# Peptides against a protein of PDB entry 6NYY: the designs that were tried, part 172

Target 1, 212 residues: chain A of PDB entry 6NYY
Amino acid sequence: KHFEQAIERVIGGLEKKTQVLQPEEKKTVAYHEAGHAVAGWYLEHADPLLKVSIIPRGKGLGYAQYLPKEQYLYTKEQLLDRMCMTLGGRVSEEIFFGRITTGAQDDLRKVTQSAYAQIVQFGMNEKVGQISFDLPRQGDMVLEKPYSEATARLIDDEVRILINDAYKRTVALLTEKKADVEKVALLLLEKEVLDKNDMVELLGPRPFAEKS
Target 2, 212 residues: chain A of PDB entry 6NYY as posed
Amino acid sequence: KHFEQAIERVIGGLEKKTQVLQPEEKKTVAYHQAGHAVAGWYLEHADPLLKVSIIPRGKGLGYAQYLPKEQYLYTKEQLLDRMCMTLGGRVSEEIFFGRITTGAQDDLRKVTQSAYAQIVQFGMNEKVGQISFDLPRQGDMVLEKPYSEATARLIDDEVRILINDAYKRTVALLTEKKADVEKVALLLLEKEVLDKNDMVELLGPRPFAEKS

## One batch from the design tools (peptide; made by RFdiffusion4, then SolubleMPNN)

Design b2_p27_2_s2 (from b2_p27_2, 8 letters changed)
Fold by OpenDDE base, seed 5:
Structure b2_p27_2_s2 (fold): chain B 212 residues (1-212), chain A 27 residues (1-27)
Amino acid sequence: as target 1 above (212 residues)
Amino acid sequence: APVFVELPSGLPLSNYYSGIDKFLESL
């Protein structure tokens, strides 16, 4: 208990117990985090959920904690499921509220970065080919792209396709599991924090064997 | 180390259908 709280403090920051979310905002956070949690639960290559919370910490209004797999290499399928899990919050907001928040924008940024990395760093796109270029970091003056304008357009098109495919996959999943998202969101609104055991009680065991 | 997916603080940015496209257009 104390050790987990210490790890949570280091990673998530201090709980802003004084930050009272308005009921509608708290509801939005609950459904957003439930979307991440449920997507991660039903995606084979997503990391196992450890904890989900709607208690504001640092700059975040909610969070989900996962146990990462001890691996150095990721397959295209693994990266896709991670993209879908990351889109889970945005998709949940769409399904239940028909809107997106700035939290969803950060998730979209992460998904976009992953898509570009797959295409231009990992060579995971057949049309672009087996290329590996370093992506510009925020603050780097990118004077010149290491590829032609035609290649740039192709990359942008293939990135959009990949993100849209991940989005559609996530919409299909969370639409199928809509009742589960709602159950998790409602329980979050009651308890504010859920662990893996709460999720097992609510949804049943995760359908994928934990690789020990 | 544990990995966290966070919801940053903020206001709604867009409506129901245009979220990803609008984001990509802003890049």
Scores: peptide ipSAE 0.027, ipTM 0.525, DockQ to the pose 0.061
Fold by OpenDDE base, seed 3:
Structure b2_p27_2_s2 (fold): chain B 212 residues (1-212), chain A 27 residues (1-27)
Amino acid sequence: as target 1 above (212 residues)
Amino acid sequence: APVFVELPSGLPLSNYYSGIDKFLESL
């Protein structure tokens, strides 16, 4: 407990206990974070969940902490599961509230960036082909696209397809596991912080062997 | 180092989007 809190303080910054969320906001955050947590639990290539919290830290209203796998190379399947995990919060909000908040905007940005990277940097799309281009950095004047406007349209279409596929996969997963998302969300509202042991008690052991 | 997935603060919860389709339309 004390050691974990110390690590959390170093990594997560100071808990801004000063941001009092309204009860409805707190509920939204709880279901959002529960969506991430449950998606990460049931996706094979997701990183192991260490902690989930609805206590605001720094610029966040809630967070999930994962232990990243020590890998430098990612497969298409791994990147898809990471996209699904990232969409888990938004999908949870949609399933439980019928609407999504602006809180998911950063997640959508991350998913979008990952999708573009897969298609234009990693050459992982059959229609676009085995191409690799550097994505413009924020603020770089893209003077010339290294590809035609027709290729640009194709890239945009394939990005949308990939994001939509990840979204549908996440919807299917969290719909199947809807009761688990609710259990996690309700316990978050009670405890504000859950660890891996709380998740095991709620959901059972993670169905994937942790690669040691 | 652990990876954090954070819900950012300061985004108004009043701005609701319906589904992935609206997001995809914005791309």
Scores: peptide ipSAE 0.024, ipTM 0.509, DockQ to the pose 0.060
Fold by OpenDDE base, seed 1:
Structure b2_p27_2_s2 (fold): chain B 212 residues (1-212), chain A 27 residues (1-27)
Amino acid sequence: as target 1 above (212 residues)
Amino acid sequence: APVFVELPSGLPLSNYYSGIDKFLESL
């Protein structure tokens, strides 16, 4: 309660009252955020949903807020579910509108970064092997790659495979839960903000025990 | 700190990306 209120105040303070979304944009945002929310709801290793909003904040047109676990170690399964959750917005737009927005592109960038990190930094790919290379930071002169061009191609291929797997998983999930995505989206259009209780009322209890 | 999944201000991109594959080809 107090933590949620504190987060709401911090989040509420960032509400730029100035961005009025057009009705069609607001609809797109609602379905996008509903996709994130529903994906996160039905993915075991996703962080618990705290809040979903279609109220524009800064550069964001909407958001889903999750309670991260205080963990420093992530499994491949956890990272996959996080990728799927991140893809949820794009997949929802695809399912309902047959189109992709620039917001979905930024989610894809995040997913791509996560996939590269899994393969190159965390050694989570059997074909590439248990190798760990530092990814160049933004602005680092990409000096000589610490791996061969053949390895670079393999990495790129395995990144594509991983992202495609996450995408397919998300498509399957949100297609199965299409009605739930719509319920969340429609309620978002009415309330603009949903919390965990709203989600429980709409979807029932989250099927996974919240690791307290 | 809570993790936010945000939709940035984005213009509807025409279905230039018929799929994740086209996006990945652009990387």
Scores: peptide ipSAE 0.029, ipTM 0.510, DockQ to the pose 0.060
Fold by OpenDDE base, seed 2:
Structure b2_p27_2_s2 (fold): chain B 212 residues (1-212), chain A 27 residues (1-27)
Amino acid sequence: as target 1 above (212 residues)
Amino acid sequence: APVFVELPSGLPLSNYYSGIDKFLESL
């Protein structure tokens, strides 16, 4: 307990126990985090859920914690499922509230960065082809793009397609599992923190064997 | 290291597609 709390403090920051979320904000966070949790639960290549919390910590109002596999190489399918899991919060907000929050903006940024990386770093797009170049880091002067304006437009179009495909996949999944998202969200509102065992009790065992 | 998906505080955004487009335009 104390050691886990210490690790959680190091990783999640200090619990801002002083930051009282308004009831509606807390509800939004619960459904957002439930979306991440449920998406991760039912996506084969998503990382296993360890913990989901709606207790505000340092940088966030809630979080889902996953155990990454010791994996250094990712397939296109794995990256897609990770994108879907990352979109889970945003999609949940859309399904339940018909709106998205700025909490989902950071997730969208992550998804967008992943999509660009897949297309322009990993060569995973057939239309763009096997190209690999370094994406400008935050704060680097956008040096001359090593590709034509036509290629830039193609990249942007294919990024949008990839993100939209991930979004549609996530919408389909969480719509199918809407009742499960609600169960998780309601239990989060009650307990504030759920672990893997709580998820198993609520949803049943994860349908994908944890690759040991 | 564990991966955390965090929800920051903030204002409601426009719809999903508008958000993506705005972000892409900022790149």
Scores: peptide ipSAE 0.028, ipTM 0.536, DockQ to the pose 0.065

Design b2_p27_2_s3 (from b2_p27_2 with E1M A13L F16Y N18D V22Q N26S)
Fold by OpenDDE base, seed 2:
Structure b2_p27_2_s3 (fold): chain B 212 residues (1-212), chain A 27 residues (1-27)
Amino acid sequence: as target 1 above (212 residues)
Amino acid sequence: MPEFVELPSGLPLSNYYDGLDQFLESL
């Protein structure tokens, strides 16, 4: 309990108990978070869901908390599934509402960042090649790109491809699991907070064994 | 063997994202 609360504070900030979501906002957040939760549930390399909440915390209107594996090494497949999980909220909003909120934009930013890291830092793209450029650290003046404009364009194109692939994968998954997303969203609207046990009761056991 | 990419040790994901944001903004 105390450890979970500590992690929740780090990830979501302090519950702003004073922020009451309007019913429509609450609905949007519920489906958004349900998208994350369901994507994470059915993606093998996604982190296991610990908690999903539509209670506003800090700047976020909802959050999904996952147990990160203390893993310093990630495969391309793991990163892809993480991207898909991150896109789950956006995709859910599109499936159910045909619109994208600012919350979904933040997730897209994270996905974009991950995609660039995979291509530029981790050399995970065959077209760009096995390159590893030091990305500017926080506070470093970005003086010059360590690669040509042609390479920059190639990187941008491959980033878009990667994001689009992750997006399509997420759309396919959440479309297949649309009923599950709705079940989770509806239960979130009722309980405001779901844990792993709630998800198991609702969806059945996660199809992937938690690698302890 | 799965190709493991070593993420820079010790940087909170937040720091990684912050540096990347600046990089992306420079793009």
Scores: peptide ipSAE 0.019, ipTM 0.481, DockQ to the pose 0.037; fails the geometry check
Fold by OpenDDE base, seed 4:
Structure b2_p27_2_s3 (fold): chain B 212 residues (1-212), chain A 27 residues (1-27)
Amino acid sequence: as target 1 above (212 residues)
Amino acid sequence: MPEFVELPSGLPLSNYYDGLDQFLESL
């Protein structure tokens, strides 16, 4: 309880009890969060879902909370599944509404940052090679790139490929699981908050063993 | 906007890849 609340504060911030979503906005948020939740449910290397909520918190209109693995080392496969999970909200909005919201744009930015980090910091791309460059912190002026313009173009191309692959994977998954996304979204509209047990009741057991 | 546990990514992507924003818009 205390640990979950602490994580909830870190991830979602304080509940903005003062924000009343319009019914159509609430619907959009429900399907967005359902996309994240379902993607995370059916991705092997995604973190276990703890909670999904459409109650506005902090800057978010909803959130999916996952049990953070006390994991400091991530494989390429784990990072890919995390990217797909992050894209789940956007993809859900596209599947159900044919449009995306500003919330989906922020998720895309996070995915882009992850892809860049995999290639430039972690050396996880064969074409670029095993390179690792220190990335400037937010607010630092980057005066010079530590690599050639040709390398920069190659990095950009490989980042795009990685994001596109994650996007296609997410589209395929949530299209296959479209009915599950809808079930989760509808239940979110009713309960506003779902936990792991609600997901098990709705979708069945998660098809992957939970790593403690 | 869903909030997920973010991996620390302080990347000013705009400083490294001007074409990335165009790609993001195409997705």
Scores: peptide ipSAE 0.016, ipTM 0.473, DockQ to the pose 0.042
Fold by OpenDDE base, seed 3:
Structure b2_p27_2_s3 (fold): chain B 212 residues (1-212), chain A 27 residues (1-27)
Amino acid sequence: as target 1 above (212 residues)
Amino acid sequence: MPEFVELPSGLPLSNYYDGLDQFLESL
């Protein structure tokens, strides 16, 4: 309990109790967070959901808290599932409202960052090859890219492909689980905060064994 | 063989993403 609250404060910041969401905004946030929660629930390599909230904190209108795995090594499959989970909010908004809000922009940024890292740092792309470029350290002026303009274009193209693949995977998943996303969203609108037990009651046990 | 990507030792993925944010902001 105390440890979870400490992590929650670090990740979510202080609750902005003063930010009153309009009913339509609150609905959008609920479906957005439900998208993250459901994607994380049904993706094997996603981090286990601990808490999902539509109470505004910091700059966010809602958040999902996950149990970080003490994992220092990630596979391509694990990174893909994390990308899909991160896209879950945006995809949920698209499925239910046919529009994307600014809340999904930060998620897209994170996904873009992960995609670049996979391609240019981890060498996880067959077309680009087994390359690893050091990311500029904070404060290093990136004067010149360590690769040709042709390689830069290839990287950009492969990043887009990877993001689009993650997006399509997320769309397929949340379309299949559309009723579950709605159940979670509706319960969020009622309770404002859900924990793992609420998710188990609503969706059943997570289909993947928790790696202890 | 699972292609393992070694993240810099001791940093949660969040710190890696923070570094990546800085990189992308520099782009």
Scores: peptide ipSAE 0.025, ipTM 0.502, DockQ to the pose 0.037; fails the geometry check
Fold by OpenDDE base, seed 1:
Structure b2_p27_2_s3 (fold): chain B 212 residues (1-212), chain A 27 residues (1-27)
Amino acid sequence: as target 1 above (212 residues)
Amino acid sequence: MPEFVELPSGLPLSNYYDGLDQFLESL
């Protein structure tokens, strides 16, 4: 309770109520955020949902907040579930509207970045092998890739495979849970902000034990 | 108090991945 309230205060203080969403935009955001929330709810290795909101904040039109784990080591399974959760908004828009908005582009960028990191930094791809390359920092001249063009193509292909696998997993999950996504979206349109308790009331308890 | 870095751009999952980027940058 106190920790959740403290997070809400820190987050609530940054509500620049300056962006008025049109009703259709608000609807899109609600289903987008519901997709993230539901994916995170039913994925074992996703971080616990703290709050989901369709109130515009900063550059975001909505958000789902999760309790960050002070975790320095991630398994491949954890990273996959995080990718799926990140794709949840895009997949929800596709399921309900048959279209993808620009809001989903940032999620795809993040998923892409995560996939590259898994393959070229963490060595998590069996086909590419146990390689670790330093990714160029933002603003560093694209120095010559420490690997051949053939390896670069292989990496790109494996990144696409990983993203597609995460996408398919997310589609399967949110299709199965389509009614839950709808419930969350509709409740978001009503309340604008949902917490963990709202989600428990709506969906039942999260099927995974919260690692204390 | 963990400084929640509000990342200026994108959906909170962006913050998660920006955290991942920061994590990756911290490596």
Scores: peptide ipSAE 0.016, ipTM 0.491, DockQ to the pose 0.076; fails the geometry check

Design b2_p27_2_s4 (from b2_p27_2 with E1M A13L F16Y N18S V22D N26S)
Fold by OpenDDE base, seed 1:
Structure b2_p27_2_s4 (fold): chain B 212 residues (1-212), chain A 27 residues (1-27)
Amino acid sequence: as target 1 above (212 residues)
Amino acid sequence: MPEFVELPSGLPLSNYYSGLDDFLESL
C-alpha cells in the first residue's frame, strides 16, 4: 500500500484535488483510460497493467500504470503493441463518442516519436532501409539532415504508414473488445481506480503468460 | 530504482514512452 502510493506519487504526480472534472470530462477520461487498459490487456507485448485511474494527477486527467520491464532491446512487434496501447485512449474516444479530444495529443506525440525512432534510428523499415540517424535532441540546432529531402519525405510517409497501421490495429482490437472497454470505463466511473485484480475480475485472466 | 521522469501533462502511457524516449535518448 504505502509503496504503491509512493510509486503512484512519483509516476502520477501529486493528486491535484483542486481539479474537479465535469461529469462529461470524467466520462471521457474513463473511456480514454479504459481504452489504454484494455489495449494493454489484450496486446501480447504490452507491459502488464498495474493500475488505472481517472483521478487527476499532475497534468494528467487520468492514467494507466504499467510495470515497465527492464528491457533494453525491443522488437518491432513489441514497439507496435506499445504504439497500439498508446493509441488505445484516442481509439476508445472515437469508438464511444465519435470524437477525439485534446487529451490524446500527448499520446499522438509519443506514437509519432516511437515511429520516427523505429524508422530512422532502429532501421526497422524496409523501404527506408537499415539506416540509423541520430535524431536531433531537443535544443540542438537542426543542422543539415544527414539524408536527402527525398529520404526525408520517404521517412515522413513511412512514419504515417506505421502510425496508421498501429491505429487500425487498435481500432480492430478495441472494436472487438468494445464491451470490455465499456465495462472498464463504467467501473472506473464507479471506483475511480482499478488495479490488476479488478481487471482480472472484470475481463478474466490476461490471455498472455506474464513474463515473470 | 528506475528514474521515472515526470513527463509533463501526458497520460501515464506518456510516462511509459518517456521512459522509452529517455532510454532512446540514453542510447
Scores: peptide ipSAE 0.018, ipTM 0.515, DockQ to the pose 0.086; fails the geometry check
Fold by OpenDDE base, seed 5:
Structure b2_p27_2_s4 (fold): chain B 212 residues (1-212), chain A 27 residues (1-27)
Amino acid sequence: as target 1 above (212 residues)
Amino acid sequence: MPEFVELPSGLPLSNYYSGLDDFLESL
């Protein structure tokens, strides 16, 4: 209990119980978080869901909490599933509302960072090849790129391809599981917080063995 | 020891943010 609250405070900040979302905003958050939760449920390499909440914390309007794996090595397939899970909120908004919001900004930042890291740090792209460059940290003067402008353009193109592929995969998954996203979103609107047991009751057991 | 480039070890918390505040703060 105290440890979970400490983690929640470090990650999400203090619960802003005073921030009242408009009903339409709360609905958008519920479907967004349901998209993350359902994507994570049906992606093999996604982390196990612990909690999903539409209670605002800090600057966040909702969140999905996953069990951190003590994992130091990631495969390309694992990183793709994590990207898809991260895109689940944006994709859910598109499927259910036919519109996108600013709420996915942090998700898109994370996906973009992951895509660049895969291509330029981990050598996971066949066209760019087995390269590893340090990404400029925020505040580092982007001095001379260790690669040509043509390589920079190739990297940018391959990043877009990777993100678009993850997006399409997420659209396919959440379209197939649309009824499950709806169930989770509706229950979130009722309970505001769901745990793993709520998800099992709604969706059945997660189809992948939890590597404990 | 291979320096494991820690992917920004932020717990994969999908945080739904308004986004607007961060945008306005970046202006």
Scores: peptide ipSAE 0.071, ipTM 0.632, DockQ to the pose 0.066; fails the geometry check
Fold by OpenDDE base, seed 4:
Structure b2_p27_2_s4 (fold): chain B 212 residues (1-212), chain A 27 residues (1-27)
Amino acid sequence: as target 1 above (212 residues)
Amino acid sequence: MPEFVELPSGLPLSNYYSGLDDFLESL
């Protein structure tokens, strides 16, 4: 309890009890977080869900918290599943509301960063090749690119392909599991916070053996 | 051999933000 609350404070910030969401906004957040939760549940290489909340914290209106595996090395396939899980919120909004919100900005930033890292830092793209360049950090003045403009365009194109593939995979998954996303969203609207046990009760055991 | 990549040890958290504040701060 105290340790979990400490992690929640470090990661999510303090609960903003004064931030009252409108019912439609709260519904959007619930379906967004349900999308993350369900995507993470049915993706083999996603991190195990620890907690989902629609209680605003810091700058966040909701969050999904995952227990990181004691894994330091990731395959391309594992990174793809993590991208799909991260896109789960945006995809859920599209499936249920036919519209997208600004709420997925952090998710899109993370997915974009992951895609660029895979292609430019980890050499995981055959067209770009086995290259590794440092990505500019936020605030770094990049004076010169270590590659040609043609290579820059190729990188940008391959990043878009990778993100679009992850997006399509997530759409397919959450469309198949649409009823499960709705169940999770409705329960979130009732309880505001769900844990792993709530998810097991609602969806059944996660279909992947927990690597202890 | 599957290529293994070291990821930063950060807990993957999805944070649903308003988006506007971060956008305004980035301008």
Scores: peptide ipSAE 0.100, ipTM 0.634, DockQ to the pose 0.069; fails the geometry check
Fold by OpenDDE base, seed 3:
Structure b2_p27_2_s4 (fold): chain B 212 residues (1-212), chain A 27 residues (1-27)
Amino acid sequence: as target 1 above (212 residues)
Amino acid sequence: MPEFVELPSGLPLSNYYSGLDDFLESL
């Protein structure tokens, strides 16, 4: 408990108890975070959920905390599941509210970065091929791209395809698990913070063995 | 180290691909 709170403070920042969300905003946050939590629960290669919260921290209105695996090498399938988990919030908002919010901006950024990295750094796309180059950092003068404009367009198209595939996979998953997302969201609105035990009580044991 | 997935109070993304488009424009 004390150690977990210390880690949360260091990583998530101080709780902004003074930030009062409107009831509708708080509801949106709860369903968004429930989407992340449930997606992570039912995706084999997602990191195990430790905590989910709708208490604002730093610039965030809510968060899910995961225990990363001690892993240095990622497969394409593992990266896809991580993308789906990251999209879980946006997808939950779409399923329950039929609207999108600004809350998914960081998630979409992370998904976009992952998709580009898979295609242009890791050579994981068959159409683009076995290429690897560094992505320009923010503020780097975009030096001449080491590839043609045709290749650039192909990369852009394949990135969109990959993200859209992850999105569709997440929609399918959270639609199937819609009742579970609702349970988690409602309990979040009551307790504001859930742990792994709360998730087990709501959803049953995670269907994947935790690889220690 | 624990990984955090956060809900930020960010700028509006008009659609799912807005983040991608913004990223592409930043490239």
Scores: peptide ipSAE 0.019, ipTM 0.482, DockQ to the pose 0.070; fails the geometry check

